# Peptides against a protein of PDB entry 4GXB: the designs that were tried, part 32

Target 1, 277 residues: chain A of PDB entry 4GXB
Amino acid sequence: VPTEEVSLEVLLSNGQKVLVNVLTSDQTEDVLEAVAAKLDLPDDLIGYFSLFLVREKEDGAFSFVRKLQEFELPYVSVTSLRSQEYKIVLRKSYWDSAYDDDVMENRVGLNLLYAQTVSDIERGWILVTKEQHRQLKSLQEKVSKKEFLRLAQTLRHYGYLRFDACVADFPEKDCPVVVSAGNSELSLQLRLPGQQLREGSFRVTRMRCWRVTSSVPLPSGSTSSPGRGRGEVRLELAFEYLMSKDRLQWVTITSPQAIMMSICLQSMVDELMVKKS

## One batch from the design tools (peptide; aimed at target 1 V204 R208 C209)

Design b2_p18_1_s1 (made by RFdiffusion4, then SolubleMPNN; from b2_p18_1, 8 letters changed)
Fold by OpenDDE base, seed 4:
Structure b2_p18_1_s1 (fold): chain B 277 residues (1-277), chain A 18 residues (1-18)
Amino acid sequence: as target 1 above (277 residues)
Amino acid sequence: APVEVPPEQVFHNPVFEA
């Protein structure tokens, strides 16, 4: 693509649009810096955020596709998909809520975390009780952003990324699940017919390894997931999990977001490695 | 039966605690 100046739209988690003038040849970091400059986010806080490729759903929810890598050209990455449903989103890229303290010290950082957290609650990514929701709403009405975040940090699945409904082979074959990544785990939520909501927690420290696989369903295969057309690529995330002492078991998640799930796992591992050093 | 998943890229976890 020839190098030219273009206007690029980057969304915040709440759907707020940030328009930046960048070069088509600008890499992910260049675009991120441009967004930071537009928002007046200090340079020392840029590293707490990343750009993500998402698919915007009809309801305005975001299905995260992947994190944009350093070598990528965000303008090219999004426009090459030739669909207006694909967007670039700015989101925090760390998992430990302790890092919120660094970000919250700055007004812009505080605003970004606040907007993200409000959105995550509204989307049901963060789980709240009725009483907690009332408290959060009161704080939101008062625009008490710091207090709002402090309360939110105590909530279930704070800081998690929620994926679209998909299928896993755990606890049984072809179980419909909702996967969320955060706090160094994958949470698999499922509701079997006539049963209460169940959650399986898979801690990253108990995963020996993971892999992403792609396959094309064969017409004769009994594994035709309902609704997938013939020839549609099936993505799977599989991880080998220490279920008990000396007992490893593979868990496989079938999802078009398998790549994003793998990116989350790697990101959580990387953060844990930093803490161990 | 162990589902033989074709060997694609496997990510080893350095923070795995055995």
Scores: peptide ipSAE 0.525, ipTM 0.812, DockQ to the pose 0.318
OpenDDE base, seeds 1, 2, 3, 5: peptide ipSAE 0.494, 0.501, 0.497, 0.509; ipTM 0.825, 0.811, 0.825, 0.808

Design b2_p18_1_s2 (made by RFdiffusion4, then SolubleMPNN; from b2_p18_1, 9 letters changed)
Fold by OpenDDE base, seed 3:
Structure b2_p18_1_s2 (fold): chain B 277 residues (1-277), chain A 18 residues (1-18)
Amino acid sequence: as target 1 above (277 residues)
Amino acid sequence: APVEVPAEAVFENPVFEA
């Protein structure tokens, strides 16, 4: 692609548009810096955020596809998909809520975390009780962003990414699950008809390894599940989990977001390594 | 269902606690 100056739209978690003028040849960090500059985010806070490729669903929700890599060209990455449903989103890229303290000290950082958190609550990524929701709404009405975040930090799945409904082989084969990544774990939530919500919490520290597989199903005469055309790439994330003492078991998630899940795992691992060092 | 030979990427976890 020839180097040209272009206008690139980057969305915040709440859908707010940030327009930046960049070069088509600008790498992810260059674009991130441009976004930061546009937002007046200090340079020392840029590292707390990343650019993500997402697919905007019909309801306006974001399905995270992947994190943009450092040597990637965001403009090319998003435009090459030739679909307006794909967007670039700015989101915080750390897991430990302790890092919120650093970000919240800055007005812009605070606003970004606030906007993200509001969006995550509205989208059901962060789980709230009725009373908590009332409290959050009150704080939101008062525009008490710091207090809002402090309350939000105590909520279930604060800081998690929620994935689209998918399938896992845990606890049984072909279980419909909702996967969320955060707090150094994968949460697999299952609700069968007439049953209580079941959650499997898989801590990263108990994962020996994980793998991503990409395959093309052979045309088997079996009715492909409605929505997956014959020949679509099937992605799976599998991890080997320490279920009990000396008992490892593979858990496999079939999801088009398997790559994103793997990125989350790696990111959580990386953060844990930093804490151990 | 018969699946073609999958491409695979494996990641070892350095923070695994046995």
Scores: peptide ipSAE 0.519, ipTM 0.846, DockQ to the pose 0.408
OpenDDE base, seeds 1, 2, 4, 5: peptide ipSAE 0.512, 0.517, 0.518, 0.518; ipTM 0.846, 0.846, 0.846, 0.846

Design b2_p18_1_s3 (made by RFdiffusion4, then SolubleMPNN; from b2_p18_1, 9 letters changed)
Fold by OpenDDE base, seed 2:
Structure b2_p18_1_s3 (fold): chain B 277 residues (1-277), chain A 18 residues (1-18)
Amino acid sequence: as target 1 above (277 residues)
Amino acid sequence: APVEVPAEEVFENPVFEE
């Protein structure tokens, strides 16, 4: 691709558009730096954020596809998909809320975390009670961003990335679940017919390994499941989990976001490794 | 359903606690 100056749109979690002028040959870090500069985010805080490829759903929610890798060219990565539904999103890229303290010290960092957190609450990624929602709304009306974040940090699934509804083989085969990644775990939420909401917590430290599998279903003659067109890649994330002492069990999640889930796992592992060093 | 040979990538977890 010839090197050309282009305008690239990067979205914040709340859908705010950041337009940056970059080269088509600019790598992920170059684009991230351009976004940071546009936002007046200081250089020392750039590392707390990453660029993600997402698919914007009809309701304006984002389905995270993957984190953009360092060697990628964000302009090419997004435009090559030839669909306007794909966007580049800036989001914080750490899991431990302790790092919020570093980011919140800066006005721009604070604003980014605030906007992300508001969006995550609005989208139901962060779980709130009615009373908590009232408190958050009051703080939002007062534009008390620090206090808002401090309260939000105490909430269930704060800092989690929520995935689209998918299927897992746990606790039962073909169980519809909503997966969320955060706090060094995968949370699997399910509601079986006539049952209460259940949550399974799978801590990363109890995962021996995980795998991503891509497969193309063979055209079986009979069951044209209407939704999966011929040739649609099936993605699965499987992890081997220590259920109890000396008892490992595979859990498999079937999701188009399996790659993103794996990226989250790796990212959580990496962060834990840094803490152990 | 018969699936074509799946491509898999396996990740060992260095923070796994036995």
Scores: peptide ipSAE 0.520, ipTM 0.854, DockQ to the pose 0.433
OpenDDE base, seeds 1, 3, 4, 5: peptide ipSAE 0.519, 0.514, 0.519, 0.517; ipTM 0.854, 0.853, 0.854, 0.853

Design b2_p18_1_s4 (made by RFdiffusion4, then SolubleMPNN; from b2_p18_1, 9 letters changed)
Fold by OpenDDE base, seed 2:
Structure b2_p18_1_s4 (fold): chain B 277 residues (1-277), chain A 18 residues (1-18)
Amino acid sequence: as target 1 above (277 residues)
Amino acid sequence: APVDVPPEQVFENPVFEA
């Protein structure tokens, strides 16, 4: 691709647009630095954030596709998809809320975390009770960003990334689930017919391994699942989980976001390794 | 666009606690 100066739009979690002038040849870090500069985010805080490729849904929600890798050219990565639905999003890229303390010390960092957290709550990624919601709204009205975040840090699924509804083979085959990644786990929320909402927590430390598979379903004549056009790739994330002492079991999630889930797992593993080190 | 995802990628977990 010839090197050209281009305007690139990067979104915050709340949909706020950040326009940066970059080269088509700028790599992910270059673009991230440009975004940071535009936001006046200090260089020492850049590492707490990453650029993600997302698909914007009709309702404005983001379906995370993957994290942009270091070698990628964000402009090319997003434009090559030839769809305006694809966006680049800036989001925090760590899992341990302890790192919020470092980021919150800076005004811009605080604002980014606040905006992300507000958005995550509004989108239902962070689970809140009615009373908690009232408290959060009160703090939001007061623009008490630090207090808002401190309260939010105590909430269920704070810091989690929520995926689109998908299917898992646990606890039963073809279970509709909502997967969330965070706090060194995958959370699987499911509601079986006539049953209460159940949540399965799969801690990363109990995963021996995981795999991502890609398959093209053979056009079986009869079972046209209405949503999968001819030749749509099926992605699956499977992990081998220690269910009990000396008992490993594979759990498989079928999702277009299987790659993103795997990236989350790797990222959580990496963070845990740093803490052990 | 289908990302050219390899048919299978396996990741061993170094933080697995047996």
Scores: peptide ipSAE 0.543, ipTM 0.866, DockQ to the pose 0.732
OpenDDE base, seeds 1, 3, 4, 5: peptide ipSAE 0.541, 0.543, 0.542, 0.541; ipTM 0.866, 0.864, 0.863, 0.863

Design b2_p18_2 (made by RFdiffusion4)
Pose (drawn by RFdiffusion4):
Structure b2_p18_2 (pose): chain A 263 residues (1-190, 198-221, 229-277), chain P 18 residues (1-18)
Amino acid sequence: VPTEEVSLEVLLSNGQKVLVNVLTSDQTEDVLEAVAAKLDLPDDLIGYFSLFLVREKEDGAFSFVRKLQEFELPYVSVTSLRSQEYKIVLRKSYWDSAYDDDVMENRVGLNLLYAQTVSDIERGWILVTKEQHRQLKSLQEKVSKKEFLRLAQTLRHYGYLRFDACVADFPEKDCPVVVSAGNSELSLQLREGSFRVTRMRCWRVTSSVPLPSGGRGEVRLELAFEYLMSKDRLQWVTITSPQAIMMSICLQSMVDELMVKKS
Amino acid sequence: VEKEVIDDHTVLYHNPAF
């Protein structure tokens, strides 16, 4: 891509706009640093956040497509799709909530975690009852951002990433499920199954050839993971999802974080 | 994590934390 200065909108998890001037040839880290500079996020906290390509739904919710890799050009990644529904999003990119402590030591880092947690509750990524949700919106007005986040860290599925509804062959073939990734596991809500990353020997992403539109082709995508169900018993679990690659990226990210910790 | 491209439509990842 010829080098040229452009304006790029990067959204926070709640949809707030962050406008940055970047080059068409800037890579993911360059764009991330420009977004951090605009927000006044310290350099030493940039590593706790990442940029994601998402599809914004009609209701404003985001369906995560992929985390942008180091070699990617974010301006090109989003513009090449030729659709205003696709957005670049900044979101925390670690899994263990112990790292929230490092981020919350800074006002901007705290504000970012607060903003995405409020959005996570509003969009049902964090699981609360109708009554609890009512209480939370109230506590939100009455407590500091820090106190609100400490409470949110104890809520069901805090720190998880939720995927569009899809199907899986667990427990039975073609079961409708909601899959979420977090806390070193995949959660399948059918009833519920919890599949620990440490019990996955491997996982595989497969795709059909592109098929004619039912001007975009369609592809059937699957994410299958080989799971240690019990001693010396491995069983494949298959998820059919257009977001199979994002799920694979989350599994790799969670495995990488476990290994960094182990080291 | 080890990654293997099996063909044009299949990619396999091996979990070191297994």

Design b2_p18_2_s1 (made by RFdiffusion4, then SolubleMPNN; from b2_p18_2, 11 letters changed)
Fold by OpenDDE base, seed 2:
Structure b2_p18_2_s1 (fold): chain B 277 residues (1-277), chain A 18 residues (1-18)
Amino acid sequence: as target 1 above (277 residues)
Amino acid sequence: VITIQVDEHTTVFLNPVF
């Protein structure tokens, strides 16, 4: 692709549009720096954020596809999909809320975390009680961003990424689940018929390994789920989990976001390694 | 994380913090 100057749209978690002028040959870091400059985010805070490829749903929610890699050309990565539903999103890229303190020291960083957190609450990624919701709304009305974040940091699934409803083979085969990644775990929420909402927590420190598998489903007979076009790649994330002492068990999640889930696992592991060093 | 591509359809990740 010839090097040309182009306008690239990058979204914040709340859907706010940031337009940047970049070269088609600019790599992910170059684009990230351009976004940071546009937002007036200091250079020393750039590393706390990443660019993600997402698919925007009809309701405006984002389905995370993957993190853009360093060698990628974001303009090419998004435009090559030839669909306007694909967007580039700027989001926090660390898991430990302790790093919020560094980001919150800057006005722009604070605003970014605030906007992301508000969005995550509104989308139900962060779980809140009625009373907590009332408190959050009060703080939001007062535009008390720091206090809002401090309260939010205490909430269930703060800092988690929530994925689209998918299927797992745990606790039983073909269980509909909602997976969330955060706090060095995968949280699997499920509701079996006639049962209460259940949550399985899978800590990354108890995962010996994981794998991502792509397959093309054989045209099996009658149970064509109406929405899966012929030839859609099936993605699975499987992890080998230490269920108890000396008992390893594979758990398999079938999801088009399996790659993104794996990226989250990698990122969480990397962060844990940094903390141990 | 140690990444091993087993084949064209499968990538395995070994967890060093396990």
Scores: peptide ipSAE 0.685, ipTM 0.968, DockQ to the pose 0.862
OpenDDE base, seeds 1, 3, 4, 5: peptide ipSAE 0.683, 0.683, 0.683, 0.683; ipTM 0.968, 0.968, 0.968, 0.968

Design b2_p18_2_s2 (made by RFdiffusion4, then SolubleMPNN; from b2_p18_2, 10 letters changed)
Fold by OpenDDE base, seed 3:
Structure b2_p18_2_s2 (fold): chain B 277 residues (1-277), chain A 18 residues (1-18)
Amino acid sequence: as target 1 above (277 residues)
Amino acid sequence: VIVIQVDENTTLYLNPVF
């Protein structure tokens, strides 16, 4: 792509649009810096955020595709997909809520975390009781962003990324599950007919390894599931998990977001390694 | 994380914090 000046749209988690003028040859960090400058986010806080490629659903929800890597050209990455459904989103990129303290000290950082948290609650990524919801609404009405975040930090799945409904082979084959990544774990939520909500918590510290596999289903003459186009790549994330003492078991998740799940795992592991150093 | 390309369609990740 020739080097040209372009206007690039970057979305916040709440759908707010940030327009930045960048070069088509600008890498992810360059674009991130441009977004930070536009928002008046200080340089020392840029590292707490990342750019993500997402697919915007009809309801305005974001399906995270992947994190943009350092060597990528965000303009090329998004435009090459030739679909307006794909967007670039700015989101916090750390997992430990302790880092919120650093970000919240700045007005812009506080606003970004607040907007993200509100959005995550509205989308059901953060789980709230009726009473908690009432308290959160009260704080929103008072525009008490700091207090709102402090309460939110105590909520179930705060800081988690929620994925689209998919399928896993745990606890049984072909189980419909909702996967969420956060707090150094993958949470698999399942509700079987007539049963209570079940959650499997898989801590990354108990994963020996994981793999991402792509496959093209053979044209089976049988009923193509109506939603999968001919030649759709099937992605799987499988991880080897320490279920009990000396018992390793593979768990496989079939999801178009398998790559993003793997990126989350890598990111969580990296953060844990930094804390241990 | 140690990344191993097993084949054209499979990438393996070894977890150092296990």
Scores: peptide ipSAE 0.734, ipTM 0.976, DockQ to the pose 0.867
OpenDDE base, seeds 1, 2, 4, 5: peptide ipSAE 0.730, 0.732, 0.730, 0.729; ipTM 0.976, 0.976, 0.976, 0.976

Design b2_p18_2_s3 (made by RFdiffusion4, then SolubleMPNN; from b2_p18_2, 9 letters changed)
Fold by OpenDDE base, seed 4:
Structure b2_p18_2_s3 (fold): chain B 277 residues (1-277), chain A 18 residues (1-18)
Amino acid sequence: as target 1 above (277 residues)
Amino acid sequence: VIVEKVDEHTTVYYNPVF
């Protein structure tokens, strides 16, 4: 692709648009630096954020596709999909809430975390009680961003990424689940017929390995799942989990976001390795 | 993470923090 100056739109979690002038040949870090400069985010805080490719749903929610890698050209990565539903989103890229302290010391960092957290609560990624929701709304009305974040940090699934509803083979075959990644785990939420909401917590420290598999369903006369056309690639994330002492079991998640789930696992493992060094 | 491409359709990730 010829090197040309282009306007690139990068979204914040709340849908705020950040327009940056970049080259088509600019790599992910170059674009990230341009976004940081546009927002007046200090250079030392850039590393706490990443660019993500997302699909914007009709309701304005973001379905995370993948993290943009260092070698990628964000303009090419998003425009090559030839669909307006694909967007680039800026989001924090660490898992330990302790790193919020570094980011919150800066006004711009604070604003970014605040906007992300508000959005995550509104989208139901962070789970809140009625009373907590009331407290959060009060703080939001007062625009008390620091207090808002301190309260939010105590909430269930703070800092998690929530995926679209998908299917797992645990605890039963073809079980509808909602997967969330955060706090060095995959959380699988499920509701079986006539039962209360259940959550399975799978800590990454108990995953020996995981795999991502792509397959093309054979045109077998079995009813294709109503949402997938004939010939669509099926993606699966499977992980081998230590269920009990010396008992490993595979858990398989069928999801178009299997790649993104794997990226989250890799990222959580990398962060844990840094803490051990 | 150790990454192994097993075939054209499968990539395996080995967890060093297991």
Scores: peptide ipSAE 0.734, ipTM 0.975, DockQ to the pose 0.862
OpenDDE base, seeds 1, 2, 3, 5: peptide ipSAE 0.733, 0.733, 0.734, 0.733; ipTM 0.975, 0.974, 0.975, 0.974

Design b2_p18_2_s4 (made by RFdiffusion4, then SolubleMPNN; from b2_p18_2, 9 letters changed)
Fold by OpenDDE base, seed 5:
Order: sequence, then structure tokens, then C-alpha cells
Structure b2_p18_2_s4 (fold): chain B 277 residues (1-277), chain A 18 residues (1-18)
Amino acid sequence: as target 1 above (277 residues)
Amino acid sequence: VIVIQVDEHTTLYLNPVF
């Protein structure tokens, strides 16, 4: 692609549009810096955020596809998909809420975290009780962003990334699940027929390894989920988990977001490694 | 993380924090 100056739209979690003028040849970091400059985010806080490729659903929800890589060209990456459904989103890229303290010290950082958190609550990514919701709404009405975040930090799945409903082979074959990544774990929420909501927590420290597999189902294959056309690429994330002492078991998640799940695992592992060094 | 491309369709990730 020839190097040209273009206007690139980057969305915040709340759908706010940030228009930046960049070169088509600008890499992810260049675009991120341009977005930061547009928002007046200090340079020392840029590293707490990343650009993500998402697919915007009809209801306006974001399905995270992947994190944009360092050497990737965001303009090319999004436009090459030739679909207006694909967007670039700015989001915080760390897992430990302790890093919020650094970001919250800056007005712009605070606003970004606030907007993201509000959005995550509205989308049901952060799980809230009725009472907690009332408290959050009160704080939101008062525009008490710091207090809002402090309360939000205590909530279940704060800082998690929620994926679209998918299928896992745990605890039973072909279980419909909702996967969320955060706090160094994958959370699998499921409701089996006649049962209460269950959650399986899979800590990354108990995953020996994981794999991402792509396959094209055979036309005769019985596992045609109604929503997938015959011959569409199937993605799976499988991880080998220490279920008990000396007992490893593979858990497989079938999801078009398997790559994003793997990226989350890598990111969580990386953060843990930094903390251990 | 140690990344191993097993084949054209499979990438394996070895977890160093296991």
C-alpha cells in the first residue's frame, strides 16, 4: 500500500470516536501515540493501553478479534477486511488492577478507565448485584469517577474480557459456555439443563500449555452448528490443565475468538512473569 | 511463553509459569 496520509477512526470502549491523521504505513505504536496525543494522554501512560481489532455486532457490542501486533499496520489491518463491522478499539492492556493507580493519577487516564468500566458494566462483562448496581449508578450520577472505579475494582470480573457465547467440552461435551479472561484465569460460565449457573475457574498457573487449532470441518461432519456454514474455519483453544495432583486434562473451547483467548493467556502469563522477576 | 508452530493449523504455547 502506498504511504498516504489518512484519517483513521479509533473507538473507545464506550463507542466514542477518536479520529487521528496517520500514515497508512504507521505501525501500531505510531497509531497508539497519535490516539494518545489526540486524547492528551501522557506518554508515560501509553504503555497501559493497546489497540484491538474488534467486530461490532448489530447491537453495538464489540467482539474482540485480536490485539494488534507491534509491527502491524492498523489502517491496513482494518481496511483489508473490507467490512465496516471491523473497528479498532483502545482499551487498557494490563490485568492487575494495581496498575489502575498509575493510570488514575492522570485526568485523561482516569476518564479512559472510567469510560471503559462503565461500558464493561453496561455490557455485563463486570458482574454486579442489584445493590452494587444502585451504588454504581449513584456514583455515576455524581460523576465521582475515582469512587466509581474503586467500587468497580471490587466487583466480580473487574478487568475481565468477556467473549461471545461458545462451546466447550467441559464439564460435558458440547457445553454452551461464556468465557471470560482476567485475573490470570479463564472463567467458564455455563448453565446445564435444570441446573444453576456454574463457573469453572482455570488459573493460568495450572495450565501446562495451550494450543490454538484451525480446521475446516468436513461436509459430512455432524458437528455443524446451525450458525456456521459448511466449510467455515473452526477455531479451538485447548489447554492442558492440572485438575488435581498429578492429573492433567485437556479442556477444549470451540470459538471464533480462540486466537483472542490465546492472546489473553499470553498476556496474563507475561504479566505474571514480570511480577515474578 | 514458548511458541511452537506444530503444523500449519496448530500452534502450541508452553507456559513458563506452570
Scores: peptide ipSAE 0.736, ipTM 0.976, DockQ to the pose 0.856
OpenDDE base, seeds 1, 2, 3, 4: peptide ipSAE 0.734, 0.735, 0.736, 0.736; ipTM 0.976, 0.976, 0.976, 0.976

Design b2_p18_3 (made by RFdiffusion4)
Pose (drawn by RFdiffusion4):
Structure b2_p18_3 (pose): chain A 263 residues (1-190, 198-221, 229-277), chain P 18 residues (1-18)
Amino acid sequence: VPTEEVSLEVLLSNGQKVLVNVLTSDQTEDVLEAVAAKLDLPDDLIGYFSLFLVREKEDGAFSFVRKLQEFELPYVSVTSLRSQEYKIVLRKSYWDSAYDDDVMENRVGLNLLYAQTVSDIERGWILVTKEQHRQLKSLQEKVSKKEFLRLAQTLRHYGYLRFDACVADFPEKDCPVVVSAGNSELSLQLREGSFRVTRMRCWRVTSSVPLPSGGRGEVRLELAFEYLMSKDRLQWVTITSPQAIMMSICLQSMVDELMVKKS
Amino acid sequence: PEPPLHELSHTENPAFEP
């Protein structure tokens, strides 16, 4: 891509706009640094956040497509799709909530975690009852951002990433499920199954050839993971999802974080 | 019939616990 200065909108998890001037040839880290500079996020906290490509739904919710890799050009990644429904999003990119402590030591870092947690609750990524949700919106007005986040860290599925509803062959073939990734596991809500990353020997992403539109082709995507169900018993679990690649990225990210910790 | 699936990627898990 010829080098040219452009304006790029990067959204926070709640949809707040962050406008940055970047080059068409800037890579992911360059764009991330420009967003951090605009938000006044310290350099030493940039590594706790990443940029994601998402599809914004009619209701404003985001369906995560992929985390942008180091070699990618974010302006090109989003513009090449030729659709205004695709956005670049900044979101925390670690899994263990112990790292929230490092981020919350800074006012901007705290503000970012607070904003995405509020959105996570509003969009049902964090699981609460109708009554609890009512209480939370109230506590939100009455408590500091820090206190609100400490409470949110104890809520069901805090720190998880939720995927569009899809199907899986667990427990039975073609079961409708909601899949979420977090806390070193995949959660399948059918009843529920919890599949620990440390019990996955490997996982595979497969695709059909592109098919005519039922002007965009369609592809049937699957993410299958080989799971140690019990001693010396491995069983494949298959998820059919247009977000199979994002799920694979989350599994790799969770495995990588476990290994960094182990080291 | 539906077309077959072709592998896009395969990953071995270094954190696997047998």

Design b2_p18_3_s1 (made by RFdiffusion4, then SolubleMPNN; from b2_p18_3, 8 letters changed)
Fold by OpenDDE base, seed 2:
Parts: C-alpha cells; structure tokens; sequence
Structure b2_p18_3_s1 (fold): chain B 277 residues (1-277), chain A 18 residues (1-18)
C-alpha cells in the first residue's frame, strides 16, 4: 500500500471520536501514540491501553473482534473490511485493577478510565444492584470520577470484557451463554428455560490449555439456522479445565468472538506471568 | 459427521496450577 497521509477515527469506549492524522504505513503503536498525543495522554501511560478492532452494532454497542497486533497497520486493518461497522477502539488493556492507580494519577488517564467504566456500566458489562446504580449516578452527577471508579472497582465484573451471546457445551450441550473475560477468568452466564441465572467461573489458573478452532458447516439441507449464511465459518474456543482434583474436562464455546476470547486468555496469562516474575 | 475441526491456534497455559 502506498504511504499516504490519512485521517483515522479511533473511538473511545463511550463512542467519543478521536481523529488522528496518520500514515497508512503507521503501525499499531504509531497510531496508539498519535491517539495518546491527541488526548494528551502521557507516554508512560500508553502501555496501559490498546487498540481493538470492533464491530459496531445497530444499538451502538461494540462487538470486539480482536486486539490489533503490533505489526498491523490499523488503517489497513479497518478499511480492508470494507464495512463502516468496523471501528478501532481505544480501551485499557490490563486486567488487574491495581493498575488503575497508576492510570488515575493522570487527568487524562482518569478520564479514560471513567469514560470506559461509565460505558461498561451503561452497557451492562459491569453488574450493578439498584442501590449501587443510585450511588454511581450520584457520583456521576457530582463528577467525582475518582470516587466513581473506586466504587466501580468493587462491582461485579469490573474490568471485564463482555462478549455477545453465544453457545457453550457446558454445563449441557448447546447452552446459550454470555461470556465475560476478566479477573483472570472466563465467566459464563447461563439462563436455562425455567431456571435461575447461573454463573460459571473458569479461572485461568485452572486451564491447562486452550485452542481456537475453525469449521465450515457442511450445507446440511434442513437446519438452516436462520442467522448463519451458507458457508459461514464456525469459530470455537475450547479450554481444558481442571474441574476437580485430577479431573480435566474440555469446555467449548462456539462464538464468532472465539479469537478475541483467546486473546483475552493470553493477555490474562501474560499479566499473571508478569506478577509471578 | 461433525465438520472437520481446524485448529487455528493452541496454547499451553504456563500459569496452570494442577
């Protein structure tokens, strides 16, 4: 691709647009630096954030596709998809809320975390009670960003990435689930017909391994699942989990976001390795 | 017959605690 100067739109979690002038040849880090500069985010805080490729849904929600890799050209990565639904999003890229302390020391970092957290709550990624919601709203009205974040840090699924509704084979085959990644786990929320909401927690430290698989469904004549067009690739994330002492079991999640889930797992593993080091 | 599964990537977990 010839090197050209282009305007690239990068979104914050709340949909705020950041326009940066970059080269088509600029790599992910170059674009990230440009975004940071535009936001006046200090260089030492850039590493706490990443660029993600997302698909914007009709309701404005983001379906995370993948994290942009270092070697990628964000402009090319997003434009090659030839759909305006695809966006680049800036989001924090660490899992341990302890790192919030570093980011919150800076005004811009604080604002980014606040905006992300507000958005995550509004989207239902962070789970809140009615009372907690009232408290959060009060803090939001006061624009008490630090206090807001401190309260938010105590909430269920704070810092989690929520995926689109998908299917898992646990606890039963073809269970509709909502998967969230965070706090060194995959959380699977399940509601079976006539049953209460159940949540399964799969800690990364109890996963022996995981894999992403791709399959092309054979055109079976009759079972046109309405949403999967002819020849749509099925992605699955499978992980081998230590269910009990000396008992490993495979759990498989069927999701178009299987790659993103795997990226989250790797990222959580990497962060845990740094902490052990 | 289940469609052939193609493994795109497999990862061993270095932080696995047996």
Amino acid sequence: as target 1 above (277 residues)
Amino acid sequence: SAPPLHTVAEFENPVFEP
Scores: peptide ipSAE 0.501, ipTM 0.872, DockQ to the pose 0.725
OpenDDE base, seeds 1, 3, 4, 5: peptide ipSAE 0.498, 0.499, 0.497, 0.500; ipTM 0.869, 0.862, 0.860, 0.863

